# Peptides against a protein of PDB entry 2FGR: the designs that were tried, part 23

Target 1, 331 residues: chain A of PDB entry 2FGR
Amino acid sequence: SSVTLFGIVDTNVAYVNKDAAGDSRYGLGTSGASTSRLGLRGTEDLGGGLKAGFWLEGEIFGDDGNASGFNFKRRSTVSLSGNFGEVRLGRDLVPTSQKLTSYDLFSATGIGPFMGFRNWAAGQGADDNGIRANNLISYYTPNFGGFNAGFGYAFDEKQTIGTADSVGRYIGGYVAYDNGPLSASLGLAQQKTAVGGLATDRDEITLGASYNFGVAKLSGLLQQTKFKRDIGGDIKTNSYMLGASAPVGGVGEVKLQYALYDQKAIDSKAHQITLGYVHNLSKRTALYGNLAFLKNKDASTLGLQAKGVYAGGVQAGESQTGVQVGIRHAF

## One batch from the design tools (peptide; aimed at target 1 V3 F6 L40 R284)

Design b2_p14_2_s3 (made by RFdiffusion4, then SolubleMPNN; from b2_p14_2, 9 letters changed)
Fold by OpenDDE base, seed 2:
Structure b2_p14_2_s3 (fold): chain B 331 residues (1-331), chain A 14 residues (1-14)
Amino acid sequence: as target 1 above (331 residues)
Amino acid sequence: SELEKLLSVLSIGL
């Protein structure tokens, strides 16, 4: 058996020109290029091609030293793996987010990422962004000639909010083709939640694809989220992303990503464009900079996610500019 | 069934 300690400390200076009051915010933020984390993982060979595994991972907040505490809410799994694939028990990324966020060139973090994996409806469940689940069982297939899949089910454990039952129940999965420069995936998920104390289904469909041309990578996402409510009508958002990345001088990477969030329940769109640069000082250490522009139209109030500085919304129809400059270190 | 729950998501479309 082996145990590996691993982590990332990613800390930045961040600025956003508008908060909910229209004022600027700036300071020291976290997780601009990669989510800061501390983890333990290990495997045991059980013979016959069977392995046991564990994975414990929590978020690190380098700006305040984890003043709110430390936990393993990023991942806390035990697993069995072999020629059949991998079964995981415990809190993790749900299979849909684990696969479909891989097409985000900003690694689902900082001010530049695809923000489609969101609680669009003031859902009262703990994980109504569709990213992770408690009480999760997951299965991942091997890769068979490029084809692979993942499935998950999370138990609600009779969690209730208002009149809503089954809160936190998840069912979902993806099918994918990963071969050489090509990746493509379809993900489907449903999560039970509550909105205004009433039962609500968070339905999600996501298409992702990427192609690595060697000199550049192109990536795209198409997503629909729908919070299906018995009263008040559905809250639907169509989210679109297109991004490109290219290596620069053998030590750098430039990224450009556009996203559109069409928020149907409020007939309002938001446009996000982000330019990012990563400069590798070593295999473990990088400098980075992100510049993001978010244009809200009409009733849209979306904000850039400058974690540790400001991650709230803005006034309806307002635009926000964000900057992050930081250091990422992996250990 | 759990399958029916998953199939309900297919009805979302884009």
Scores: peptide ipSAE 0.018, ipTM 0.446, DockQ to the pose 0.014
OpenDDE base, seeds 1, 3, 4, 5: peptide ipSAE 0.010, 0.000, 0.008, 0.009; ipTM 0.482, 0.452, 0.467, 0.489

Design b2_p14_2_s4 (made by RFdiffusion4, then SolubleMPNN; from b2_p14_2, 9 letters changed)
Fold by OpenDDE base, seed 3:
Structure b2_p14_2_s4 (fold): chain B 331 residues (1-331), chain A 14 residues (1-14)
Amino acid sequence: as target 1 above (331 residues)
Amino acid sequence: DALAALLSVLRVGL
């Protein structure tokens, strides 16, 4: 049996030029290049190619020292793995987010990430962003000549909100082809939630692809989220992303990513463009900088996620500029 | 049913 303590401490100085009042915000923020975390993991060889595993991981907030406490809400799994793949029991990334966020060049963190994995409808469920689930069973196949898949089911445990039943039930999965420089994936998910105390299905379809040319990597996402409400009609968002990354001088990486969020229920678009740079001082320590611009149109109120400084919306039709400069250390 | 949920996502995405 082995036990490994691991983590990331990522802390930055962040600025956004507008909040919900139109005022600037600045300060010390967290998780600009990677989500800050503390974790324990281990494996036991059971013989015959079978392994048991555990993984306990919580978020670290380096700006306030975890003032709201510490928990294992990032991952709290026990697993069996072998030639059949891996089965996981416990809170984790849902299979769809685990796979399809891998095409985000900003690693689903900081001011630059693809924001498609979002609660678009003021859903009242704890995980209505489609990223994680409680009470989750997941299965991941091996890679067979490039082909792989993952499936998940989360129990609702008869959770209710207003008149909505089955809240927190998740079903979803992906199919993928990962071979050499090419990755492509299709993900499908449904989560049961509530909006305004009424039953709502959060449906998600996501297509992702990337190709590594060695000198540069291209990555793309196409996503539709649909909150199907029993009353008031559907809240649909089409999200698109295209990104490029390139190595710089053997120790750096430059990233450029564009995203479009077409919010159909409010007939409003938001455009995001982010430039990022990572400078590796070692295998474990990096400096980074992110510059993001978010243009809301019409009724759109999206904000950049400068965690620890400002992660709220802006006024309708307003543009927001964000900057992060920070240190990431892994142990 | 869980299968009906997955099929409903497929029908809305096409």
Scores: peptide ipSAE 0.019, ipTM 0.586, DockQ to the pose 0.014
OpenDDE base, seeds 1, 2, 4, 5: peptide ipSAE 0.014, 0.008, 0.009, 0.013; ipTM 0.510, 0.512, 0.491, 0.506; seed 1 fails the geometry check

Design b2_p14_3 (made by RFdiffusion4)
Pose (drawn by RFdiffusion4):
Structure b2_p14_3 (pose): chain A 331 residues (1-331), chain P 14 residues (1-14)
Amino acid sequence: as target 1 above (331 residues)
Amino acid sequence: SAFLDDFLSKLSFD
C-alpha cells in the first residue's frame, strides 16, 4: 500500500508567427513536453491480489497560477483491480483516447501533437474532443499474451441541449496487442452531442501502431471522426499521422511527426510537420524545444496549440510557424 | 486518529 503526491511543472516561452488577425504572438506558455499537473493517488492492498485505488489529478498553469481555479478534471477516480483487470469510476480519459493517444510522440500536448481528438464540428458537449468524459465507468482487461482491451460507458444523466436529451453519453472501447516493442490498437466510440442545438452523434474510429527498434521508434495514427446530425448532414474529418523518435547521445531525444487533416465538410486539408528535441538533465528534469509548421489549404483555419500564448485559429489557407522552448520538471 | 497516522505514514512526495 502507498499514497503519492505528484506533479509536473512544464513552462515555456513560445511564439507563433500569426494569429487570426495575422499578427505574431509570443509569451510564456505551458505544457510543451508533458501536460503540467498536480495529483494525488494511492493503492491499497486488500489481500488476495485485490487492490483499491484512487487518483485525483488536475492541470497546472504555471504562467498564471491557475488563475481560473484549480480542479481535478484530468482524472478523479476510484478503482478496484485484481487478476480480473481494473474497474474505474469517475472522470478520466475515455479508453479510446487513453490508449490511442499513446501513439503520439509529442504526448498529446504542445504545438506538435496529433490533432485528431478535437471538436471538429463545434459540438456543444463538455468533451466533444473525445478525450475525457464525466460520469465514466471503465473496465480494463489484463494483458494476456500481448492482447488487451478496454471499455467505457459514460452516463448522460439527461443533459439536454436543444433536441438532444442525452448529451455527454459515451460508449467506446478498444482492442490491442502490446508485447513491449510492438503495439497496435483499434478504438471505436460514439458520443451523444448537439450541433447548433440539433442532436448529433460523434462517431470515432482510430487505429494506431508503433514499433520500437531501440535505436528509433516509428509510430502512427489513423482516425475518422464523424459528427452525424440526426435530421441529416455530417461533418467528417480524416486524420493521419506518422512519426519517428530516436535517442541522441544518451540524455537526448529527437522526434519528427507529420500529420494531415482532411476536413470534408469544408473540402480542405491541413498538413503539419513538427520537430522536437528533449534534453534530460535528470530523470525528472528536461529542457525541450518544439518547432512546428502548419499549412492550411483552401478554407482550413487550423492553428498550432501554444498553450498559454496562442491556441486559436489562423486566416483561411494560411501557413503558421510556431516554436516552444521550455523546461519540464516532474515531482 | 489511527487511520490518519496510517494514511500519512504511506504518503510520499514523488

Design b2_p14_3_s1 (made by RFdiffusion4, then SolubleMPNN; from b2_p14_3, 9 letters changed)
Fold by OpenDDE base, seed 5:
Structure b2_p14_3_s1 (fold): chain B 331 residues (1-331), chain A 14 residues (1-14)
Amino acid sequence: as target 1 above (331 residues)
Amino acid sequence: SAALARLLALLRIE
């Protein structure tokens, strides 16, 4: 059995020009290019092509030294793998988010990511962003000529909120084609939650694709999230993303990503544009800069996720500019 | 699986 310690410390100076009061925020932030993490993982060969695995991963907050504590809420899985694929037990990325966030050129991190994986409806469940689940069993197929799939089910364990039962139950999966420069995926998920103490289904459909032209990569996402409420009608958001990345001088990468969030329940759109640059000083250490613009329209109050500095909303119809400049170190 | 069929049936993409 081998145990590998691994991690990332990513810390930045961040600025946003507006918070919920219209004031600027600035300071030392975390996770601008990659989520800062500490993890342990290992595998055991059981013979016959069967392997056991474990993975324990928690988030690191380098700005405050994890003042709110440390946990393994990023991933805490035991696994069996072989020619049949992989079965995972424990808290993890749900299969849909694990696959479909891979098309986000900002790695679901910092001020630039696709924000479609969100709690759009003030859902009262712990994971109503559709990213992770507790009590998760997942299965991932091998890759068969490019075709692959993942499926997951999370047990609700009779969790209740108000009159809502089955809170935290997840069912979902994806099908994908990953071959050479092409990746394409369809993800479908339903999560049971509560909104205002009433049973609500969070339905999600996501299409993702990317193509690597060698000189540049193009990536896109199309998502619909629908919180189906028994009272008050559906809260629907259509999210769109298009991004491009290109290597620069063998040591750098430039990224440009646009996203549109069409929030149907409030008839309001938000536009996000992010320019990012990563400069690799080594295989483990990089400098980076992100510049993001978020334009809210009408009743939209979305904020950029300058983690450790400001990740809240803004006033309705307000635009926000964010900057991050930081160091990422992997070990 | 019956669960996937139910999910697909519930996710009537209109």
Scores: peptide ipSAE 0.007, ipTM 0.491, DockQ to the pose 0.014
OpenDDE base, seeds 1, 2, 3, 4: peptide ipSAE 0.006, 0.006, 0.005, 0.000; ipTM 0.457, 0.452, 0.431, 0.425

Design b2_p14_3_s2 (made by RFdiffusion4, then SolubleMPNN; from b2_p14_3, 11 letters changed)
Fold by OpenDDE base, seed 1:
Structure b2_p14_3_s2 (fold): chain B 331 residues (1-331), chain A 14 residues (1-14)
Amino acid sequence: as target 1 above (331 residues)
Amino acid sequence: DEELARLLALLRVE
């Protein structure tokens, strides 16, 4: 069997002009252009077109050297693959997030990403952001003339919180068309959780599309998340994203992305706009800069995710500006 | 594999 060691170390200097107290925060942050990670993966050819695989991946925190430890919470899968596609067993990205986050031009990290994959309702489940699941079985089809799909189920294992008895159960999937410059996908998911100790369903619908014009790429997301509570009514958020990227001088990439988060339960909107630049020093090393502006309206308290510096909220109706300048190295 | 064991030991993943 072959084992491949791989990783990314991404560390930045970050600044946000406001925290929850209205004060500035600055320091050394992580994962501004790509999530810092260490991973192991390998495959075994079993003959007849069948392969076994494994993947173990954890997050790296370069600012503190993983002071809280290292784990494989990013992915810990064993798989079988072949002409039928791939079956995975273990913690991973759920199929919906794996596919639909691919339309985020900021790679689902730093101060610029689409923040729609979120726990909008103070859900008490560990993965109520809809990104990953424990106890996951996933299946991914091959690509058939552009058409592809993925499905997943996660066992709750009778996990309880309050009166909720199915916490952590996930069911979801996507259908997609990926052909040349075009990508389009529809994802549906439901996750069982608890809010205030009461059973709650986190329902998610996401539509994504992108088109690569060669000189530029356009990408978009439309998402609805709904925490369906037995008591207190639904907590619904509609999230929208539109982004563009373009290569610059053969060594760089510029990115601009806008997102709107319409938080229906508090009748409040947040607007995010981010400008990013990546400068490739080599195939493995890049410099990057991100500039983000987040405008909260009314009761909205969203904050930019400057991991390692400040990822909390702001005061209701306050605006936040964030900057990240960093180095990304892949090995 | 011995290499995996060495890496896990380095990472203090027991």
Scores: peptide ipSAE 0.018, ipTM 0.453, DockQ to the pose 0.084
OpenDDE base, seeds 2, 3, 4, 5: peptide ipSAE 0.016, 0.015, 0.009, 0.000; ipTM 0.446, 0.443, 0.445, 0.355

Design b2_p14_3_s3 (made by RFdiffusion4, then SolubleMPNN; from b2_p14_3, 11 letters changed)
Fold by OpenDDE base, seed 5:
Structure b2_p14_3_s3 (fold): chain B 331 residues (1-331), chain A 14 residues (1-14)
Amino acid sequence: as target 1 above (331 residues)
Amino acid sequence: DEALRELLALLRVE
């Protein structure tokens, strides 16, 4: 058996020009290029091509030293793997987010990421962003000539909120084709949740694709999220992303990503554009900078996710500019 | 997979 301790400490100086009051926020933030984490993982060869695995991973907040505590809410899985693929038991990324966030050139982190994986409807479930689930069983296939898939089910365990009795149930999966420079995936998921104490289905469909041209990578996402409410109609958001990245000088990477969030329930759009640069000082250490602009239209109140500084909304129709400059260190 | 069929039936794309 092997046990590996691993982690990332990513801390930045961050600035946003507007909060919910219209005031600027600035300070030390976390997780600007990669989510800061501490984890343990290991495998045991059981013979016959079967392996057991474990993975325990929690978020690190380097700005405050984890003042709110530490947990393994990023991942806490035991697994069996072999020629059949991998079965995982425990809290993890749901299969849909695990695959479809891989097309985000900002790795679902900092002020630049695709924000489509969100609680769009004030859902009362703990994971109504569609990223992770408790009580999750997941299965991942091997890669068969490029084709691969993942499926998951999370038990609600009769969790109730108001009149909703199946809160936290997840069912979902993806199919993908990953071959050489091409990746393409379709993900489908439903979560049971509550909005206003009433049963609500969070339905999600996501298409992702990327192509690596060697000199540059293009990546895209198309997502529809629907919170299907029994009363008040559906809360639908169509999210679009297009990004490009390119290596610079053998040690750097530049990223440009645009996203559009068409929030149908409020007939309002938000536009996000982010320029990022990563400079690798080593295999483990990088400097980075992100510049993001978020333009809300009409009733849209989206804010950039400057974790540790400000991650709230802004006033309706207001634009927000964000900057992060930081150090990422992996161990 | 019955679960996948059920999910596909529930997921209406507009």
Scores: peptide ipSAE 0.017, ipTM 0.535, DockQ to the pose 0.014
OpenDDE base, seeds 1, 2, 3, 4: peptide ipSAE 0.000, 0.000, 0.000, 0.000; ipTM 0.342, 0.307, 0.318, 0.426

Design b2_p14_3_s4 (made by RFdiffusion4, then SolubleMPNN; from b2_p14_3, 10 letters changed)
Fold by OpenDDE base, seed 5:
Structure b2_p14_3_s4 (fold): chain B 331 residues (1-331), chain A 14 residues (1-14)
Amino acid sequence: as target 1 above (331 residues)
Amino acid sequence: DEALKELLAKLRIE
């Protein structure tokens, strides 16, 4: 049996040229290259190839010292693993997000990530971004000649919002092929939620793929998120991402990623382009810089996620430019 | 306390 203390402190100076009022925001932000975290994990060998595990992980906010408190909302799992794979009990990434966010070259954090995993419909559920769930049971297969899968179910525990029942119920999973330089995955999920106090299904389908050419990596995502409302019609977003990364001089990595968010309910598109650079000072410490441009069209009000500085929207049809320069330290 | 001591003895830092 072992216990590992681990974490990341990632803090940056960030700037965005527009907020919801059209004003600039700047300051010290968090989680620009990786989400800052503190965690404990461990395993116990039970013999016969069976292992017990635990994982407790919370987000760290280095800019304010976790002024709002600390919790294990990133992950709080107990598990059994063996030749059969892994079963997890507790709050975690849902299987779909765990797998499909791996194709995001910006690690689902900072101003550059794919923003498709979002609450597109003012859903009233706690996890309507489709990223994590409470009361989750997950199963992950081993890798069988490249093929692997993950499945999850989260209990709603009879949670209600307005007239909506079963709020917080998740069912979903992915199938994948991971072999050498190639990764490809298909994910499907449904969450029960509420919009305006009415029952709503958050349906998600995501296709991801990446290929590492050695000299560069290409990665892509195709996603549809649909909030199926009983009244008022569906809120559908089609999200697309294409990214490339390349090693630079053995110690650096450059990243370029484009995303398109086609917001069908408002007939409006947003375009995101991000250039990032990471410079590894060591195996544990890196400097990084991100430059992102978000172009909203028509009624689109999306904002870049400069966590700790500004993560709100902008005025309809406005463009936003964001910059982050920071330090990431892993321990 | 004994459980904590055992845990500390097994502690690793990444």
Scores: peptide ipSAE 0.022, ipTM 0.504, DockQ to the pose 0.815
OpenDDE base, seeds 1, 2, 3, 4: peptide ipSAE 0.008, 0.006, 0.017, 0.000; ipTM 0.369, 0.399, 0.473, 0.342; seed 1 fails the geometry check

Design b2_p14_4 (made by RFdiffusion4)
Pose (drawn by RFdiffusion4):
Structure b2_p14_4 (pose): chain A 331 residues (1-331), chain P 14 residues (1-14)
Amino acid sequence: as target 1 above (331 residues)
Amino acid sequence: AYDAFNEALTEAFH
């Protein structure tokens, strides 16, 4: 049995060459290499291989001292685990995002990550990016011979927005194979939401795979996200990503990731290339840099996510360049 | 220092 207080402070200077008005922005931001966080977790051995666990974790914003207030919105779970796997109750990453974001070489944070888990349709639910859910129950199997799976159900509790009376419901899961160097997963999910007050399903299918050759790792993601309005109409987005990472000179790591976002509702594509470097001063402390270029075509207005500096959109069809340089310290 | 703190926290909890 044990109890652990832990966290990460990841703070950076960041710059984007344009915002929604076309002006550059620079400043002190956060979470460029790993999401800054503070948390408490524990595991209690109940005997016979059965364990009880808890996990409370919230995001830290070092640039403003969590001015909007600290919370445990990253994860707030209690669980039982054993030879049967693990059952968790509470807000957390849904199984689909927990497993599939592991294929993103930029840890789903900073200006370089895969953007597929986002609210493409301006859905009105609390978590229309498909990442986390309130009122979540999840089951995770053991890994037998490489095969493993996860399932989750989040209750809507009759949350009502317009014609949608089940906003926030999540049903989803994944199947996967993980043997160390090779990993592959297929995730499928549906959330209930509303768009402009009209009931809408958020359907998501995601495939991810990676192989770690040791001298380098190749990783990729494919995703279709469809917001399907009950009365008709849909906003569909296909997202693609391929990336590679390699250790450089012991202590160093280089990462490169290319992504494409095909936004069918506006018949427009956006392409992104991101180069990253991590230099470890210790196992707990790293300096890092990210450089990203995002090209929007036609009506696309996507912007790089320089958290704490600028994470809004840009003018239609504009290209945007961004940089983050910072320090990550885990404790 | 970090491990010692968490060991002390676990002992106090239990």

Design b2_p14_4_s1 (made by RFdiffusion4, then SolubleMPNN; from b2_p14_4, 7 letters changed)
Fold by OpenDDE base, seed 3:
Structure b2_p14_4_s1 (fold): chain B 331 residues (1-331), chain A 14 residues (1-14)
Amino acid sequence: as target 1 above (331 residues)
Amino acid sequence: SQEAFNAALTAAAL
């Protein structure tokens, strides 16, 4: 058996020009280029091409030293893998988020990421952003000439909120084609939750694609989320993303990403544009900078996710500018 | 039913 200790410490100085009161926020934030983490992982060869695995990973908050404690909420899995692929038991990224966030050039982290994987409806479930699940069984296929898939089911364990009796149940999966410079994927998921104490289905469909031209990479996402409520009608959001990245001078990467969030229940759009730069000082250490602009229209109140400084909303129809400058270190 | 599915999945894992 092998055991590996690993982690990332990513800490930044962050600024946003508006909070919910219209005031600026600034300070020391976390996870601007990569989510800060501490983890343990290992494998055991069982012979015949079969392996056992474990993975325990928690988030690190370098600005406050984990004042709210430490846990393994990022991943806590045991697995079997072989020629059949991999089966995982335990809390993890759901298969849909694991695959479809790979098209986000900001790696679902900091002020620049695609924000489509969100709780759009004030859902009362712990994971109503569609990113992770408790009580999860996942299966991932091998890659068959480019074709691959992943499937997951999470037990609700009779968790209730108000009159909702199946909270936390997840079913979902993706199909993908990954071959050389091309990646394309389709993901489908449903999660049971509650909104206002009433049973609600969080349905999600996501299409992603990317192509690496060597000199640049293009990436895109198309997503629809629906919180289907028994009373009050559906809360639907259509999210769109287009991004480009390019290597700079063999040690840097520049990234530009645009996203549109069409929030149908409030007939309101938000536009996000982010410029990012990463400068590799080594294989383990990088400097980075992110500049993001979020324009809310009409009743939209979206905010940039400057974790550790300000991740709340803004006033309806307000625009927010965010900056992060930081250090990422991997060990 | 969903309970029957959960029970069957549990029974297949045990």
Scores: peptide ipSAE 0.030, ipTM 0.759, DockQ to the pose 0.018
OpenDDE base, seeds 1, 2, 4, 5: peptide ipSAE 0.024, 0.022, 0.026, 0.026; ipTM 0.680, 0.697, 0.741, 0.738

Design b2_p14_4_s2 (made by RFdiffusion4, then SolubleMPNN; from b2_p14_4, 8 letters changed)
Fold by OpenDDE base, seed 5:
Order: C-alpha cells, then structure tokens, then sequence
Structure b2_p14_4_s2 (fold): chain B 331 residues (1-331), chain A 14 residues (1-14)
C-alpha cells in the first residue's frame, strides 16, 4: 500500500475595477492558476489486477489560512480499479465536469476560466453549478483505442427543499475520444434541485474538443444549461468558449480564451476575454499573471471570479476588468 | 513520480 500527501498552494495579488457598487477591489486572493488544495491518496494492490484506492482532497485558502475550516469537499472517495476501469464511491467531481472542464485552458480557476458550470437560476441545491456531488457513485471505463466514458449517479437521500423532493440527485456521464493530440467529449447530466422552493431539473449538455498542434493548443466548449421550472419558465444559458495556448521560450505558456454566455432568461449576453501567462521556475513552482475583461450586456451582471478578493457580480450592463499576479507551488 | 503526481494533479485540477 502507498499513501501520498500532495497539494498546491496558489496565492495571488488580485484586482477588479468594479464590484456591485461600482468600486474597485484588490487584495490577496487564492487559486489564480490552479485551485489550492491539500490531499491524501493511496492505493492497495489486492492481487489479480484489482486495486483499492482512496482520495481525500480539500481546498486551501492561503490568504486566510482556511479561516472557515478545512474539509474534503473537493474529493472524498474510495475506489476499486482494474481492467474493468474504476468505480468510485464518495463526493467527487461529477463525471461530466471532470471531463469537460479539462478543455478549459484556465483549469476552471481564477479570473479566466469558463464559467458555464454555474448555478444560473439561484438553485437552492448545494452543487447546482454542476461541478461536484455528494453521495456519488462513479464509473470510469478504461481507454479503448482512444474511446472512454464516465458515468455517475448521486443519491438525493430524500433531501427536500420547499416542495421539491429528490434534491441533489444527479445522473450523468460522458463519452470521449482521447488519442494523441486530439480530445473530444460529449457530456450529459441532469440534477434535481429547487428554485424558489419548487422542483427544478438542471439539465446540462456540453461538447468539448481540443487539439494540440505542438506549437499551440486549441480548445473549445459548447454548453447548454437549462433549469426547468414548473412556474416562471425555463432558465437557459448557452455558453461558448474558444481558447488557445502556446509554449513560450521553453519555460512559459501563454493562454488566450474567449467565452460567451448567452443568458436566455434575461435576453442578455456576457463576453469574457482572458489573457494569461505562466512562467515555470521549476516543475513545481510557477509565477503567473492573468488579465481578464468581462463585458456584460443589458441585464447581465456577471463578475470575474477573483477568489479571496471579489467574486460577486457587477451592475447590469457593466464591464469588469480583473488582474491576478501570483505564485503557484505544488508539493 | 512527481510528474505523474502533477499530471494527476492537473487532471484533478480540472
């Protein structure tokens, strides 16, 4: 058996030019290039090609030393793996997010990431962003000539909110082709939640693809998120992302990503453009900088996610500029 | 080993 302690401490100086009041915010933030984390994992060979595994991972907040506490809400799984693939039991990334966020060149962190995996409808469920689930059973296939898949089911455990039952139930999965420079995936998910105390289904469809040309990588996402409400109509968002990254000077990486969030329920769009640079001082330590611009149109109030500094919205139709400069260290 | 851990960390960072 083996036990590995691992982690990332990523801390930055961040600035956004507007908050909800129109004022600037600045300070020390977390998780600008990668989510800061502490984890333990291990495996046991059970013989016959069967392995047991565990994974415990929590978020670290370097700016405040985890003032709100530490937990294993990132992942807390036990698993069996072998030639059949891997079965996981416990809180984890849902299969759809685990695969489809991999196409985000900003690793779903900081001010530059694709923000499509979001609670678009003021859903009252704990994980209505579609990223993780409690009480999750997941299965991941082996890779067969590039083809792979993942499936998941999360138990609601009869959780209720208002008149909504089955809150927190998740069912979803993806199919993918991962071979050499090419990756492509389709993800489908449904999560039961509540909006205004009423039963709501969060449906998600996501397409992702990337290709590594060696000199540059292109990546894209197409997503529809739909909160199906019995009263008030559906809350639908179509999200689009296109990004490119390229190595610079053997030690750096430049990233450029555009995202469009077409928020149908409010007939409003938001445009996000992010330029990022990572400078590797070593295999474990990097400096980074991100510059993001978010343009809200009409009733859109989206804000950049400068975690630890400001992650709230802005006034309707306002634009926001954000900057992060930080250090990422992995151990 | 650390590269595999970082690759797993990058895959897990997603």
Amino acid sequence: as target 1 above (331 residues)
Amino acid sequence: EQEAANAALTAAAA
Scores: peptide ipSAE 0.015, ipTM 0.484, DockQ to the pose 0.056
OpenDDE base, seeds 1, 2, 3, 4: peptide ipSAE 0.009, 0.015, 0.012, 0.009; ipTM 0.504, 0.476, 0.491, 0.511; seeds 2, 3 fail the geometry check

